# Ledger of designs, part 25: peptides against a protein of PDB entry 3LCN

Target 1, 96 residues: chain A of PDB entry 3LCN
Amino acid sequence: QYTENLKVIVAEKLAGIPNFNEDIKYVAEYIVLLIVNGGTVESVVDELASLFDSVSRDTLANVVQTAFFALEALQQGESAENIVSKIRMMNAQSLG

## One batch from the design tools (peptide; aimed at target 1 Y30)

Design b2_p29_5_s2 (made by RFdiffusion4, then SolubleMPNN; from b2_p29_5, 10 letters changed)
Fold by OpenDDE base, seed 5:
Structure b2_p29_5_s2 (fold): chain B 96 residues (1-96), chain A 29 residues (1-29)
Amino acid sequence: as target 1 above (96 residues)
Amino acid sequence: SAEEVIEYLKKQDAFGQKLAENYEKLLKS
């Protein structure tokens, strides 16, 4: 499917979180794993919140929802490059 | 600024709009 592209996209999103003390690649892979195995925004957020209490639930929700939006965009023909570009643009202006 | 980027992304495509609105939600949390 789009697992590899989604991993890159999610990693880019996570990179925008200041003071994120977890391995970005690992967390990105984990998020994608949960999504491809039938996870919902809610269930994935619940799982992440139980493991990474140093990140707010709202921030986690933002990341996970972005992943689902990105997956939808990929399925509609959007390139991973364009998706990453937009995320980077937002990361440059975001505070977390 | 963040506001300018948000408005810009909303005009690009569906993903940009969703990304921007998702971030607005975070900002208000």
Scores: peptide ipSAE 0.733, ipTM 0.945, DockQ to the pose 0.595
OpenDDE base, seeds 1, 2, 3, 4: peptide ipSAE 0.731, 0.732, 0.732, 0.732; ipTM 0.945, 0.945, 0.945, 0.945

Design b2_p29_5_s3 (made by RFdiffusion4, then SolubleMPNN; from b2_p29_5, 10 letters changed)
Fold by OpenDDE base, seed 3:
Structure b2_p29_5_s3 (fold): chain B 96 residues (1-96), chain A 29 residues (1-29)
Amino acid sequence: as target 1 above (96 residues)
Amino acid sequence: SAQEVLEYLLGGDEFGQKLAENEAKLLAS
């Protein structure tokens, strides 16, 4: 039910990764697909790591965990816009 | 700075707190 908002949120998170060589929209859609089909943080990270070896496992875990936290926030009534804004703030200050 | 943003989010709502803690974890890796 929060699929489209979550795609936007995950895409914003991915946009903050330096030297990211994959298609952001595609990866965001795939992460959300895995989550809505019952994936856990660990299983989604395992899947992504097998497909995108140019990104570290720790970075992938950070992205996926953020997605789950965002989903929880959406379910609790926070707007997608507010969630994106907070992620964007962090992206702007990220050191890695 | 990154530290100031982390502190700001830690003082915010539940998502902000979780986000800040998650980022701090990555920085400590």
Scores: peptide ipSAE 0.691, ipTM 0.921, DockQ to the pose 0.595
OpenDDE base, seeds 1, 2, 4, 5: peptide ipSAE 0.646, 0.631, 0.597, 0.621; ipTM 0.903, 0.898, 0.880, 0.893

Design b2_p29_5_s4 (made by RFdiffusion4, then SolubleMPNN; from b2_p29_5, 8 letters changed)
Fold by OpenDDE base, seed 2:
Structure b2_p29_5_s4 (fold): chain B 96 residues (1-96), chain A 29 residues (1-29)
Amino acid sequence: as target 1 above (96 residues)
Amino acid sequence: SAEEVLEYLLSQDEFGQKLAENERKLLES
């Protein structure tokens, strides 16, 4: 039920990764697919690491963990807009 | 700055706090 919002949220998180050369929408959809099919942080990171070797495991873990935190927030009633706003703030200052 | 945003997020809701801690972990890795 939160699939579409989570895709937007994960895409925003991925957009903050420097030199990310994969299709953001595709990767976001794949992450969400794995999560809604029962993936854990560890199993999703393992899957992503096997497919996207241009991104460090730590960076992937950061993205996936953020997705799980966002899902929890959505389930607790936080709006997708507020979650995206917070991620965007962090993205904007990642080099500061 | 990144540190200012981290401090701001830590003063927000649970997601903001978790996000900030997660980002800090990455920055320190």
Scores: peptide ipSAE 0.752, ipTM 0.947, DockQ to the pose 0.603
OpenDDE base, seeds 1, 3, 4, 5: peptide ipSAE 0.750, 0.751, 0.750, 0.752; ipTM 0.947, 0.947, 0.947, 0.947

Design b2_p29_6 (made by RFdiffusion4)
Pose (drawn by RFdiffusion4):
Structure b2_p29_6 (pose): chain A 96 residues (1-96), chain P 29 residues (1-29)
Amino acid sequence: as target 1 above (96 residues)
Amino acid sequence: NEERIAELKTYLEERVAERKAEEAEAAEE
């Protein structure tokens, strides 16, 4: 199963949203459950937009799309650690 | 899954509502 890994990956992506004052672990669990239950990028983004009005649609779509891409990479055998490392790099915008 | 999603949604809505109420009170002060 990839659910536990996907939650950690989503949480790392959420940690990169500036001024996102929310309980990241619960938002990540919510996103992962919506995807596991058959959600699409649109349906998950729409659900998040009603909950988090301060965050732009493009930012939310970016988080959800990352969750779908990460699930595919996990199914393709990429380690969760490597995926988290790429997200940290994208969040910091630095190769360092 | 559906029960857990409903619970989480209610919990997240409550948190957003409490934070907006606190910000409104702080703006009046």

Design b2_p29_6_s2 (made by RFdiffusion4, then SolubleMPNN; from b2_p29_6, 19 letters changed)
Fold by OpenDDE base, seed 2:
Structure b2_p29_6_s2 (fold): chain B 96 residues (1-96), chain A 29 residues (1-29)
Amino acid sequence: as target 1 above (96 residues)
Amino acid sequence: LKEKIEELKKKLKEEREKKKEEEEKLKLL
């Protein structure tokens, strides 16, 4: 359940990236799979950077770090809905 | 899981290459 929820959460985070024209679902799934297979923030960012050279490393790091924080929040009992809502609010604030 | 990772990585690369090819084709028209 955490994995599937994390995919949704990461997808929501990716949706906030301006001019990001990649398949969000695939990218989110890719990120989550890297994480659950023992990836670190830095290693996952490196993998993503190799694929998405048009996205800054800082942006990628922000996405990945958010994923790790979200995973921790899920493990601490926070609902996926609440986490998604927070991310949506952050996305809206970033674009506003 | 490793196979799934590679599959997704491949799909992502293929989609990007397809997009690039389409853009290049469009420039030639």
Scores: peptide ipSAE 0.295, ipTM 0.748, DockQ to the pose 0.857
OpenDDE base, seeds 1, 3, 4, 5: peptide ipSAE 0.280, 0.292, 0.286, 0.286; ipTM 0.749, 0.754, 0.744, 0.745

Design b2_p29_6_s3 (made by RFdiffusion4, then SolubleMPNN; from b2_p29_6, 19 letters changed)
Fold by OpenDDE base, seed 2:
Structure b2_p29_6_s3 (fold): chain B 96 residues (1-96), chain A 29 residues (1-29)
Amino acid sequence: as target 1 above (96 residues)
Amino acid sequence: LEEKIKELEEKIKKEVEEKKKKEKELELK
């Protein structure tokens, strides 16, 4: 039930990665699909690392962990809008 | 790479759908 919101959230997180030259929407969807299929942080990171060798494993781990945290937040009743806003702030802070 | 991602997305989507169908079937039985 949170899948679509999670895709938006993950996409926002991916948008914060500098020089990420991939289809963010597709990558976000893929991450979410891996999660809903029972992926763990480690297994999802492993999968992403196999596809995106130009992105550091730590960066990928940060994205995936954010996705899991966001999912928990959604389940606890936080709005997707609030979560996206927080991520946007984090993205801006990382560049500053 | 987008094509590869799309391919994997479709694969996972199908797997998730099948799992959901099985779960629903078990709940109904």
Scores: peptide ipSAE 0.184, ipTM 0.626, DockQ to the pose 0.134
OpenDDE base, seeds 1, 3, 4, 5: peptide ipSAE 0.170, 0.160, 0.165, 0.177; ipTM 0.620, 0.578, 0.586, 0.613; seed 1 fails the geometry check

Design b2_p29_7 (made by RFdiffusion4)
Pose (drawn by RFdiffusion4):
Structure b2_p29_7 (pose): chain A 96 residues (1-96), chain P 29 residues (1-29)
Amino acid sequence: as target 1 above (96 residues)
Amino acid sequence: SIHPHTAQPSPENEERIAELKTFIQERRS
């Protein structure tokens, strides 16, 4: 199963949203459950937009799309640690 | 592009999603 890894990956992505004052672990669990239960990028983004009005739609879509791409990479055998490393790099905008 | 995925729905997932949604809404109220 990839659910536990996907939660950690989504939480790392959420940690990169500035001034996102929310319980990251519960938001990540919510996103992962919506995807596991058959959600699409649109349906998940729409559900998140009603909950988090301060965050732009493009930012939310970016988080959800990252979750779908990460699930595909996990199914393709990429380690969760490597995926988290790429997200940290994207969040920091630095090769360092 | 994003490829489709195999879903795994269950009543337990639906109950947990409802609980989390109610918890997030209460925190933001």

Design b2_p29_7_s2 (made by RFdiffusion4, then SolubleMPNN; from b2_p29_7, 13 letters changed)
Fold by OpenDDE base, seed 2:
Structure b2_p29_7_s2 (fold): chain B 96 residues (1-96), chain A 29 residues (1-29)
Amino acid sequence: as target 1 above (96 residues)
Amino acid sequence: SIKPHKAKPSEELEKKIKELKEKIKKRLS
């Protein structure tokens, strides 16, 4: 139920990574896929790090952790729009 | 709600991931 919203949220987070030259939609989809298939923060980061060695592990960890936090927030009743808004603001702050 | 279950990637994603993994194999060979 939350998968589609989570994809949007993760995509927003990925959009904040400078010089990230991958298809954000597909990477977001993959992250969510790994999570719903039972992945942990560590295992998902490991997988992503193996595929995207040009992105720092810390950056990947931040994205993945954000995904898990967002999932929890969704489950607690927070709207996807609100979560996306928060991430967008964080992205702007980090690049400003 | 999100439930633990096995899901499959879209066709395009599957293709993308496969390509990435193949690139890795090539680098290691």
Scores: peptide ipSAE 0.412, ipTM 0.816, DockQ to the pose 0.150
OpenDDE base, seeds 1, 3, 4, 5: peptide ipSAE 0.406, 0.408, 0.405, 0.403; ipTM 0.815, 0.816, 0.814, 0.813

Design b2_p29_8 (made by RFdiffusion4)
Pose (drawn by RFdiffusion4):
Structure b2_p29_8 (pose): chain A 96 residues (1-96), chain P 29 residues (1-29)
Amino acid sequence: as target 1 above (96 residues)
Amino acid sequence: AEEEKEEREKWEEENKDEINEELAEAMEE
């Protein structure tokens, strides 16, 4: 199963949203459960937009799309650690 | 609810460059 890894991956992505003052673990869990229950990018983004009005739609779509891409990479055999490393790099905008 | 969603999407598309600039500044800070 990939659910536990996907939660850690989504939490790392959420940690990169500036001034996102929310309980990251619970938001990650919510996102992962919506995907596991058959959600699409649109349906998950729409659910998040009603909960988090301060964050732009594009930012929320970016978080959800990362979750779907990451689930595909996990199914393709990529380690969760490597995926988290790419997200940290994207969040910091640095190769360092 | 559908009208509010469409209005929001339209407003964000019209102000997208400004929102992206503010977001880039927040990430640099």

Design b2_p29_8_s1 (made by RFdiffusion4, then SolubleMPNN; from b2_p29_8, 16 letters changed)
Fold by OpenDDE base, seed 5:
Structure b2_p29_8_s1 (fold): chain B 96 residues (1-96), chain A 29 residues (1-29)
Amino acid sequence: as target 1 above (96 residues)
Amino acid sequence: SMEERLKRLKEEEENKEEIEKKLEELRKK
Protein backbone atom coordinates (compact mmCIF):
# COMPACT_ATOMS: atom_id res chain seq x y z
CA GLN B 1 0.00 0.00 0.00
CA TYR B 2 3.02 2.28 0.38
CA THR B 3 4.88 0.93 -2.64
CA GLU B 4 3.94 3.70 -5.06
CA ASN B 5 4.90 6.43 -2.62
CA LEU B 6 8.10 4.58 -1.81
CA LYS B 7 8.99 4.47 -5.52
CA VAL B 8 8.67 8.25 -5.68
CA ILE B 9 10.77 8.67 -2.56
CA VAL B 10 13.52 6.32 -3.76
CA ALA B 11 13.55 8.04 -7.13
CA GLU B 12 14.13 11.37 -5.40
CA LYS B 13 17.03 9.85 -3.47
CA LEU B 14 18.56 8.37 -6.63
CA ALA B 15 18.30 11.76 -8.33
CA GLY B 16 20.85 13.05 -5.86
CA ILE B 17 23.58 10.64 -6.99
CA PRO B 18 26.18 12.40 -9.16
CA ASN B 19 26.75 10.95 -12.62
CA PHE B 20 24.05 8.32 -12.23
CA ASN B 21 22.94 7.70 -15.81
CA GLU B 22 20.44 4.90 -15.31
CA ASP B 23 16.69 5.29 -15.63
CA ILE B 24 15.89 6.54 -12.14
CA LYS B 25 12.26 5.46 -12.09
CA TYR B 26 13.24 2.04 -13.37
CA VAL B 27 15.89 1.56 -10.69
CA ALA B 28 13.56 2.89 -8.00
CA GLU B 29 10.93 0.35 -8.98
CA TYR B 30 13.54 -2.38 -8.83
CA ILE B 31 14.67 -1.38 -5.33
CA VAL B 32 11.12 -1.23 -4.00
CA LEU B 33 10.27 -4.62 -5.47
CA LEU B 34 13.37 -6.11 -3.87
CA ILE B 35 12.28 -4.71 -0.51
CA VAL B 36 8.64 -5.80 -0.68
CA ASN B 37 9.75 -9.29 -1.71
CA GLY B 38 11.73 -9.71 1.50
CA GLY B 39 14.99 -7.96 0.81
CA THR B 40 17.20 -6.63 3.58
CA VAL B 41 19.55 -3.69 3.42
CA GLU B 42 22.45 -6.06 2.86
CA SER B 43 20.79 -8.21 0.21
CA VAL B 44 19.45 -5.24 -1.74
CA VAL B 45 22.84 -3.53 -1.66
CA ASP B 46 24.48 -6.73 -2.88
CA GLU B 47 22.01 -6.93 -5.74
CA LEU B 48 22.53 -3.32 -6.77
CA ALA B 49 26.30 -3.57 -6.47
CA SER B 50 26.28 -6.50 -8.88
CA LEU B 51 24.48 -4.35 -11.45
CA PHE B 52 26.03 -0.92 -10.95
CA ASP B 53 29.76 -1.25 -10.43
CA SER B 54 30.26 2.47 -11.10
CA VAL B 55 28.39 3.40 -7.92
CA SER B 56 30.14 2.95 -4.59
CA ARG B 57 28.77 0.42 -2.14
CA ASP B 58 28.44 3.15 0.47
CA THR B 59 26.30 5.24 -1.87
CA LEU B 60 24.08 2.27 -2.61
CA ALA B 61 23.81 1.49 1.09
CA ASN B 62 22.74 5.06 1.77
CA VAL B 63 20.00 4.83 -0.86
CA VAL B 64 18.71 1.51 0.44
CA GLN B 65 18.80 2.56 4.09
CA THR B 66 16.90 5.70 3.17
CA ALA B 67 14.26 3.56 1.51
CA PHE B 68 13.79 1.48 4.65
CA PHE B 69 13.62 4.59 6.83
CA ALA B 70 11.10 6.12 4.45
CA LEU B 71 8.93 3.02 4.58
CA GLU B 72 8.92 3.18 8.36
CA ALA B 73 8.04 6.87 8.25
CA LEU B 74 5.14 6.19 5.90
CA GLN B 75 3.87 3.47 8.22
CA GLN B 76 4.07 5.92 11.13
CA GLY B 77 1.88 8.42 9.31
CA GLU B 78 4.34 10.82 7.71
CA SER B 79 3.25 12.04 4.28
CA ALA B 80 5.19 11.14 1.16
CA GLU B 81 5.38 14.84 0.36
CA ASN B 82 7.21 15.59 3.59
CA ILE B 83 9.64 12.72 3.09
CA VAL B 84 10.40 13.79 -0.48
CA SER B 85 10.98 17.35 0.72
CA LYS B 86 13.48 16.16 3.31
CA ILE B 87 15.36 14.08 0.76
CA ARG B 88 15.40 16.97 -1.69
CA MET B 89 16.92 19.18 0.97
CA MET B 90 19.52 16.53 1.75
CA ASN B 91 20.38 16.25 -1.93
CA ALA B 92 20.84 20.00 -2.14
CA GLN B 93 23.03 20.04 0.95
CA SER B 94 25.28 17.31 -0.44
CA LEU B 95 25.91 19.39 -3.55
CA GLY B 96 26.32 22.67 -1.69
CA SER A 1 20.27 -8.69 -16.61
CA MET A 2 18.41 -6.10 -14.57
CA GLU A 3 15.47 -6.32 -16.96
CA GLU A 4 15.17 -10.05 -16.48
CA ARG A 5 15.50 -9.76 -12.72
CA LEU A 6 12.91 -7.00 -12.58
CA LYS A 7 10.52 -9.10 -14.64
CA ARG A 8 10.86 -11.98 -12.20
CA LEU A 9 10.26 -9.67 -9.25
CA LYS A 10 7.15 -8.26 -10.88
CA GLU A 11 5.88 -11.76 -11.45
CA GLU A 12 6.55 -12.64 -7.83
CA GLU A 13 4.70 -9.55 -6.66
CA GLU A 14 1.73 -10.33 -8.89
CA ASN A 15 1.62 -13.86 -7.55
CA LYS A 16 1.77 -12.52 -4.01
CA GLU A 17 -1.13 -10.18 -4.66
CA GLU A 18 -3.14 -13.02 -6.14
CA ILE A 19 -2.51 -15.12 -3.06
CA GLU A 20 -3.53 -12.23 -0.82
CA LYS A 21 -6.76 -11.82 -2.75
CA LYS A 22 -7.50 -15.50 -2.40
CA LEU A 23 -6.83 -15.37 1.32
CA GLU A 24 -9.13 -12.39 1.69
CA GLU A 25 -11.88 -14.24 -0.14
CA LEU A 26 -11.46 -17.21 2.16
CA ARG A 27 -11.56 -14.96 5.22
CA LYS A 28 -14.93 -13.60 4.17
CA LYS A 29 -16.45 -17.07 3.92
Scores: peptide ipSAE 0.275, ipTM 0.715, DockQ to the pose 0.017
OpenDDE base, seeds 1, 2, 3, 4: peptide ipSAE 0.272, 0.273, 0.268, 0.269; ipTM 0.711, 0.713, 0.705, 0.707

Design b2_p29_8_s2 (made by RFdiffusion4, then SolubleMPNN; from b2_p29_8, 21 letters changed)
Fold by OpenDDE base, seed 2:
Formats: sequence, C-alpha cells, structure tokens
Structure b2_p29_8_s2 (fold): chain B 96 residues (1-96), chain A 29 residues (1-29)
Amino acid sequence: as target 1 above (96 residues)
Amino acid sequence: SMAARLKRLEEEEKNREEIEKKLEELRKK
C-alpha cells in the first residue's frame, strides 16, 4: 500500500545525486520493487552497484537506506509529503 | 537487462497484490 508513495520518495532522493544521468522514475521504481520483493539493504545496493558503476557505493547505500527508513516512516503513519519535504531539505543541504 | 528485470519484478508485484486482494475479499465474506 506504500509502494507508490515510496517510489515518489525514492525519486526525490535520486534527484539529489549530482550528474545522475538515468531516468529517475525508472530507477526509483526498480529500487522499490527490489525492496517489496524481499531485498535487503545489502542485496539492493549490490544490484544497483552492478548497474550504475558511475555512482559511488556509499551514495547508493544512502539512497537504499533512505528508502528503507522512508518505508518504516510510512508504516508508522508519517505522510509522504512530510518525508519528501525532509529529503528535499537534505538534498539542498548536501549541495550547500 | 534492467528493463527485463524490472518487468519480472512488476509481474511478481502484480501477482502478489492479486493474491492479497483475494485474501482480503475472502476475509470480508
């Protein structure tokens, strides 16, 4: 029930990666589907690292961990809007 | 390819959702 919201959230997180030339929505969908189909932080990072060698493993790990934390937040009743807002702030801070 | 992987995962998710929907319907009856 949280998959669509999670896709939006992950997309926002991916949008903060500098010089990321992939389709953001496409990659976000892939990450979410990996998670909801039983992926762990490690397995999802490994998968992404094999596909996007131009992105540091640490960056990928940060994206994936954010996704898991966001999913937990959604399950605990936090709105997707609030989570997206927090990520936007973090994205801005990372570039500031 | 990533596209092929994505498609497989989408189908898996769709199948799971359908199962969950059916289970929910049975619960309500």
Scores: peptide ipSAE 0.268, ipTM 0.715, DockQ to the pose 0.017
OpenDDE base, seeds 1, 3, 4, 5: peptide ipSAE 0.261, 0.262, 0.263, 0.268; ipTM 0.706, 0.707, 0.706, 0.715

Design b2_p29_8_s3 (made by RFdiffusion4, then SolubleMPNN; from b2_p29_8, 18 letters changed)
Fold by OpenDDE base, seed 5:
Structure b2_p29_8_s3 (fold): chain B 96 residues (1-96), chain A 29 residues (1-29)
Amino acid sequence: as target 1 above (96 residues)
Amino acid sequence: KEKERKERLEKEEKEREEIEAKLEELRKE
């Protein structure tokens, strides 16, 4: 399935968040598991917001929305490598 | 400052433990 690729993608997205002190691998896994278990953008954001009050809701929403977009892209045949590359470029752009 | 640092670290550790516990629950499902 797409779960492992999605974890990598979400981890890359999380890596772009400044001052994010949580374990990226664990958070990425958690997000993916929430999505796989039927989470929506809203429900996953709500869950993450309950855990990480130091991260803005907008930032969390951006991460989660990216995850859903990535999942759709994977389902449509885009490679995980390409998606990761796009996110990496976006991360660099936002912090530049 | 040190007190605030300690409190921040404790908060981060608590959050980490919470997410680890939640991960364990979801893995069991």
Scores: peptide ipSAE 0.358, ipTM 0.799, DockQ to the pose 0.032
OpenDDE base, seeds 1, 2, 3, 4: peptide ipSAE 0.331, 0.262, 0.297, 0.303; ipTM 0.791, 0.759, 0.779, 0.780

Design b2_p29_8_s4 (made by RFdiffusion4, then SolubleMPNN; from b2_p29_8, 16 letters changed)
Fold by OpenDDE base, seed 2:
Structure b2_p29_8_s4 (fold): chain B 96 residues (1-96), chain A 29 residues (1-29)
Amino acid sequence: as target 1 above (96 residues)
Amino acid sequence: SEAAREERLRFEEENREKIEKELEELRKE
C-alpha cells in the first residue's frame, strides 16, 4: 500500500516541476524503487542526477525529501489523498 | 550543489530513526 501510494504522491510532486520532459510515472516509480531498496536522500538524488541531467540537483532533492516526508505522513495514518492534495496546493503556490 | 548536499545529509541524520522505520514498513507492504 505504501509503495503504490508513494508512487502517486511522488508523481504529483513531479508534476509541479516546470519543463519536466521525462515520463512522470516512470520517474516516480524509479524513485520509489530506490527508496524501497534502501536508498537515502543523497543516494537517490545521486542516482537520479546521473540519469536526468535536465533537472537540477536541488529540484531532485526537494522531490526525494518530499517522498520521505510523505512516508512519515502515511505512517502516521494520513491518507494518500490528503497528502496529494497538500502537494497539489504547494505546486499551485509555487507557480503563483 | 554542496549546500544542497549538506542539507540532504542533515535531513537524513535528523530523521534517521524515522526514515529507517518508514523504510522497513515500506518494504513490508
Scores: peptide ipSAE 0.084, ipTM 0.601, DockQ to the pose 0.033
OpenDDE base, seeds 1, 3, 4, 5: peptide ipSAE 0.061, 0.056, 0.079, 0.033; ipTM 0.579, 0.573, 0.594, 0.510; seeds 1, 5 fail the geometry check

## One batch from the design tools (peptide; aimed at target 1 L34 N37)

Design b2_p30_1 (made by RFdiffusion4)
Pose (drawn by RFdiffusion4):
Structure b2_p30_1 (pose): chain A 96 residues (1-96), chain P 30 residues (1-30)
Amino acid sequence: as target 1 above (96 residues)
Amino acid sequence: HYTPMTEEEKEELFAEMTEEMEEFMEELEE
């Protein structure tokens, strides 16, 4: 199963949203459960937009699309640690 | 329960995500 890894990966992505004052672990769990229960990028983004009005739609779509791409990479055999490393890099905008 | 994405939608999404990650890495290397 990839659910536990996907929650850690989504939490790392959420940590990169500036001034996102929310309980990241619960938001990540919510996002993962929506996807596991058959959600699409649109349906998940629409659910998140009603909950988090301060975050732009494009930012939310970016988080959700990362979750779907990460689930595919996990199914392709990429380690969760490597995926988290790429997200940290994207969040920090630095090769360092 | 929700209606899941089709294979076509998944292929389009994963192509776009790969392209955007490649472009972002090129910008960081420059």

Design b2_p30_1_s1 (made by RFdiffusion4, then SolubleMPNN; from b2_p30_1, 16 letters changed)
Fold by OpenDDE base, seed 4:
Structure b2_p30_1_s1 (fold): chain B 96 residues (1-96), chain A 30 residues (1-30)
Amino acid sequence: as target 1 above (96 residues)
Amino acid sequence: MYTPMSEEERKELLEEQKKKLEEWLKKLLE
């Protein structure tokens, strides 16, 4: 039910990764699918790390953890727009 | 009685919260 919003949120998070060489939408969709199918932070990170060697495990962990917390926020009533905005600001801050 | 939380305690609490969140989300998404 929050799947589509979560995809958008995760995509925004991925967009902040410098030198990311993968399709953002594809990776975001894959992360969400793993989560909705019962993945944990650890198992999802393991899966992603096995597929995408260009991104560090720590970076992947940060993305996945963000996804879980975002999902919680959505459930608690926070809008996807607000979450995306926060992530976008964080992305900009990290680049500066 | 209020006591300040140590770094280790904070770390443990964070890990516990993450685990609880994961389990909660699994149930929610079933």
Scores: peptide ipSAE 0.025, ipTM 0.467, DockQ to the pose 0.036
OpenDDE base, seeds 1, 2, 3, 5: peptide ipSAE 0.020, 0.025, 0.024, 0.021; ipTM 0.487, 0.475, 0.464, 0.487; seed 1 fails the geometry check

Design b2_p30_1_s2 (made by RFdiffusion4, then SolubleMPNN; from b2_p30_1, 15 letters changed)
Fold by OpenDDE base, seed 5:
Formats: C-alpha cells, sequence, structure tokens
Structure b2_p30_1_s2 (fold): chain B 96 residues (1-96), chain A 30 residues (1-30)
C-alpha cells in the first residue's frame, strides 16, 4: 500500500551514496519489490549483495534499514514528502 | 505485504547505527 511512496523514499536514500554506479530507479524498484513480497532486512540485503557486488554490504544494509524504518514512519502517519525531505537533509549533511 | 521488523531486530539495528544515523531515525519516527 506504500509501494510508490517507498520507491521515492528509497531513491532519495540511494541518491546520497557517493560513487554509486547502479541505476537508482532500478535499484529502488527492486528493493521495494523484495520488501513488498515479504523480505526481511537480512534477506533483502543478501539478495542485493548477490546482484550488486560493486556496492558494499554495509551500504546496502543502511539503505534497506532506512526503508523499513520509513515504512514504520508511514504507518505512524508521517507523510512521504516529509520523509523524503528528512533524507535529503541527511544526505546533504553527510556530504558537507 | 511487507513483513515488519521484530522488536528485537529493530533494537539491534538502532544500537549498531552511528549517532548521526540514530538521530535521523528518531526524527524520522517522531
Amino acid sequence: as target 1 above (96 residues)
Amino acid sequence: MYKPMSEEERERLLKEMEEKEKEFLKKLLE
């Protein structure tokens, strides 16, 4: 039920990763697909690590963890726009 | 549907994150 919002959220998180060589939209869609189909943090990270060996497991874990926490925030009534804004702010702070 | 994290997993993940990330998540979940 939060599929499209989560895609946007995950894409924003991925956009903050330096030297990311994969297509952001593609990876975001795949992450959300795995989560929507009942994946856990561990199983999703394992799947991603097997497909995208150019990205560290720790980086992948950070993205996936953020996605699950974002889902919890959405369930608690947080708007997707607010979540995206917060992620964008964090991305900027990490870069600066 | 997605499978939500268990309380144990959630707590473990929060403990493993850096303070900056932890504060971010607090803001995210407020």
Scores: peptide ipSAE 0.174, ipTM 0.738, DockQ to the pose 0.260
OpenDDE base, seeds 1, 2, 3, 4: peptide ipSAE 0.161, 0.155, 0.149, 0.150; ipTM 0.728, 0.724, 0.707, 0.719; seeds 1, 4 fail the geometry check

Design b2_p30_1_s3 (made by RFdiffusion4, then SolubleMPNN; from b2_p30_1, 15 letters changed)
Fold by OpenDDE base, seed 3:
Structure b2_p30_1_s3 (fold): chain B 96 residues (1-96), chain A 30 residues (1-30)
Amino acid sequence: as target 1 above (96 residues)
Amino acid sequence: MYKPMSEEEREELLERMEKELKEWLEKLLE
């Protein structure tokens, strides 16, 4: 349940990245896979940076950190819908 | 007296939180 919701959440975060040239669904799934298999923020960022050179390391770090915090929020009983809405608002703020 | 959390303390907190998340995930996958 949490892994599937996390994929949706991470995808929403990725959708806010300007000039993103990768498949959002694929990258979101890969991030969640790495986290579930024991990845740290640093190790996941390192892996993503090696595969997707079109995105800066800092941007990737922000996405991965958001994923970890989102997972904690889900664990604490927050709904995926609310988390997605918060991320969408943050994405809009970054463009304004 | 209250003091704001230092960057080092923040990093340690994040590390602990990340560790707890991993432990939770391990239990979830059992």
Scores: peptide ipSAE 0.028, ipTM 0.468, DockQ to the pose 0.034
OpenDDE base, seeds 1, 2, 4, 5: peptide ipSAE 0.026, 0.025, 0.025, 0.026; ipTM 0.492, 0.497, 0.499, 0.489; seed 1 fails the geometry check

Design b2_p30_1_s4 (made by RFdiffusion4, then SolubleMPNN; from b2_p30_1, 12 letters changed)
Fold by OpenDDE base, seed 2:
Structure b2_p30_1_s4 (fold): chain B 96 residues (1-96), chain A 30 residues (1-30)
Amino acid sequence: as target 1 above (96 residues)
Amino acid sequence: MYTPMSEEERKKLLAEMEKEEKEFLEELLE
């Protein structure tokens, strides 16, 4: 399973969100929990939106979508390190 | 275990994304 790798990946994605006032590790862990328990993009976003109303639905959706795509990448053999690096680069680009 | 995205779902999600995000996510799958 990619649970721990996904937590790291999701945390990196969350780290790129400006003014994020929730605990990154907690939110990342919760997202992964929902995903590994069979959640879909939609259901996970719905759950998160109901719990973390300080974060926009669109922002949450972006994170969750990234997580699912990351899982696909992991399954295809890409390393978590590479995925994290790519996300980090994307985070940097978003500041421009 | 997780529920993987269907091809249709993936396609729909990508279609709704901004260009930069779409390109990024597509890159993840390369």
Scores: peptide ipSAE 0.354, ipTM 0.866, DockQ to the pose 0.236
OpenDDE base, seeds 1, 3, 4, 5: peptide ipSAE 0.344, 0.338, 0.346, 0.347; ipTM 0.863, 0.860, 0.863, 0.863

Design b2_p30_2 (made by RFdiffusion4)
Pose (drawn by RFdiffusion4):
Structure b2_p30_2 (pose): chain A 96 residues (1-96), chain P 30 residues (1-30)
Amino acid sequence: as target 1 above (96 residues)
Amino acid sequence: ELEELSEELEETSEELEELSEELEETKESL
């Protein structure tokens, strides 16, 4: 199963949203459960937009699309640690 | 217009309650 890894990956992506004052672990779980239950990028983004009005739609779509890409990479055998490392790099905008 | 808006809001609440129940069942099945 990939659910536990995807929650950690989604939490790392959420940690990069500036001034996102929310309980990251619960938002990540919510996002993962919506995808596991058959959600699409649109349906998940629409659910998140009603909950989090301060975050732009493009930012939310970016988080959800990362979740779907990450689930595909996990199914393709990429380790969760490597996926988290790429997200940290994207969040920091630095190769360092 | 106000009666139509109330009916839309009741339908949206019902859809959200159904989605919450489905997600609770999905979580328990994991």

Design b2_p30_2_s1 (made by RFdiffusion4, then SolubleMPNN; from b2_p30_2, 15 letters changed)
Fold by OpenDDE base, seed 4:
Structure b2_p30_2_s1 (fold): chain B 96 residues (1-96), chain A 30 residues (1-30)
Amino acid sequence: as target 1 above (96 residues)
Amino acid sequence: DEEKLKEELEKKEEEKKKLEEKLKKVKESL
């Protein structure tokens, strides 16, 4: 139900990672699939860490935690647009 | 240099393939 919106949100979060060389769409899709299939922050981070050596566990944890918070926000009625906007602002702040 | 770039691109393609395979398996399991 919220999977497609969550994919967009996670993709936006991934786009803020410097020197991230992976396919953002595929990674976002994988994260969402793991989450909706009952994954926890720790289990999803473990899985991602096994795939991506170029990204720190802390960075991955930040992405995954954001995804869980976003899912909760979506369930509470917040629009995907608003969530994406917030993440985009945070990404911009990190680059400045 | 050119050789290093090729190596990095090859690694990227391999990682992408691995991820695609993982996605396929997960999708089939859901």
Scores: peptide ipSAE 0.197, ipTM 0.711, DockQ to the pose 0.234
OpenDDE base, seeds 1, 2, 3, 5: peptide ipSAE 0.192, 0.186, 0.194, 0.171; ipTM 0.706, 0.697, 0.711, 0.673

Design b2_p30_2_s2 (made by RFdiffusion4, then SolubleMPNN; from b2_p30_2, 20 letters changed)
Fold by OpenDDE base, seed 3:
Structure b2_p30_2_s2 (fold): chain B 96 residues (1-96), chain A 30 residues (1-30)
Amino acid sequence: as target 1 above (96 residues)
Amino acid sequence: MEEEERRRRELEEKRRRELEKRLEEVRKSL
């Protein structure tokens, strides 16, 4: 399965959120487990919003949508390393 | 500043505990 790679990818995405002082590894795991258990973008965002009310819903939605896109990319044969690199570049651009 | 930092850390710890609880619940459902 792609769960471990997806956790790494989601963690990279979370690392790009400014002033997000949470355990990124645990948050990434939670997101991935929710998705694996049949969660949707909406339901996962709702769960995250209940925990992290200081983060905008748009930001949370962006993270969750990225996770779903990454999962699809993995299933289509894209490497986790390539996906992580793309996200890292996007993170750098958003902070610059 | 120190009090604000303390309050922030306390809130973060509370959220961490809640997250860990939810993680365990989801793990059990798999």
Scores: peptide ipSAE 0.588, ipTM 0.880, DockQ to the pose 0.237
OpenDDE base, seeds 1, 2, 4, 5: peptide ipSAE 0.586, 0.584, 0.586, 0.585; ipTM 0.876, 0.876, 0.877, 0.876

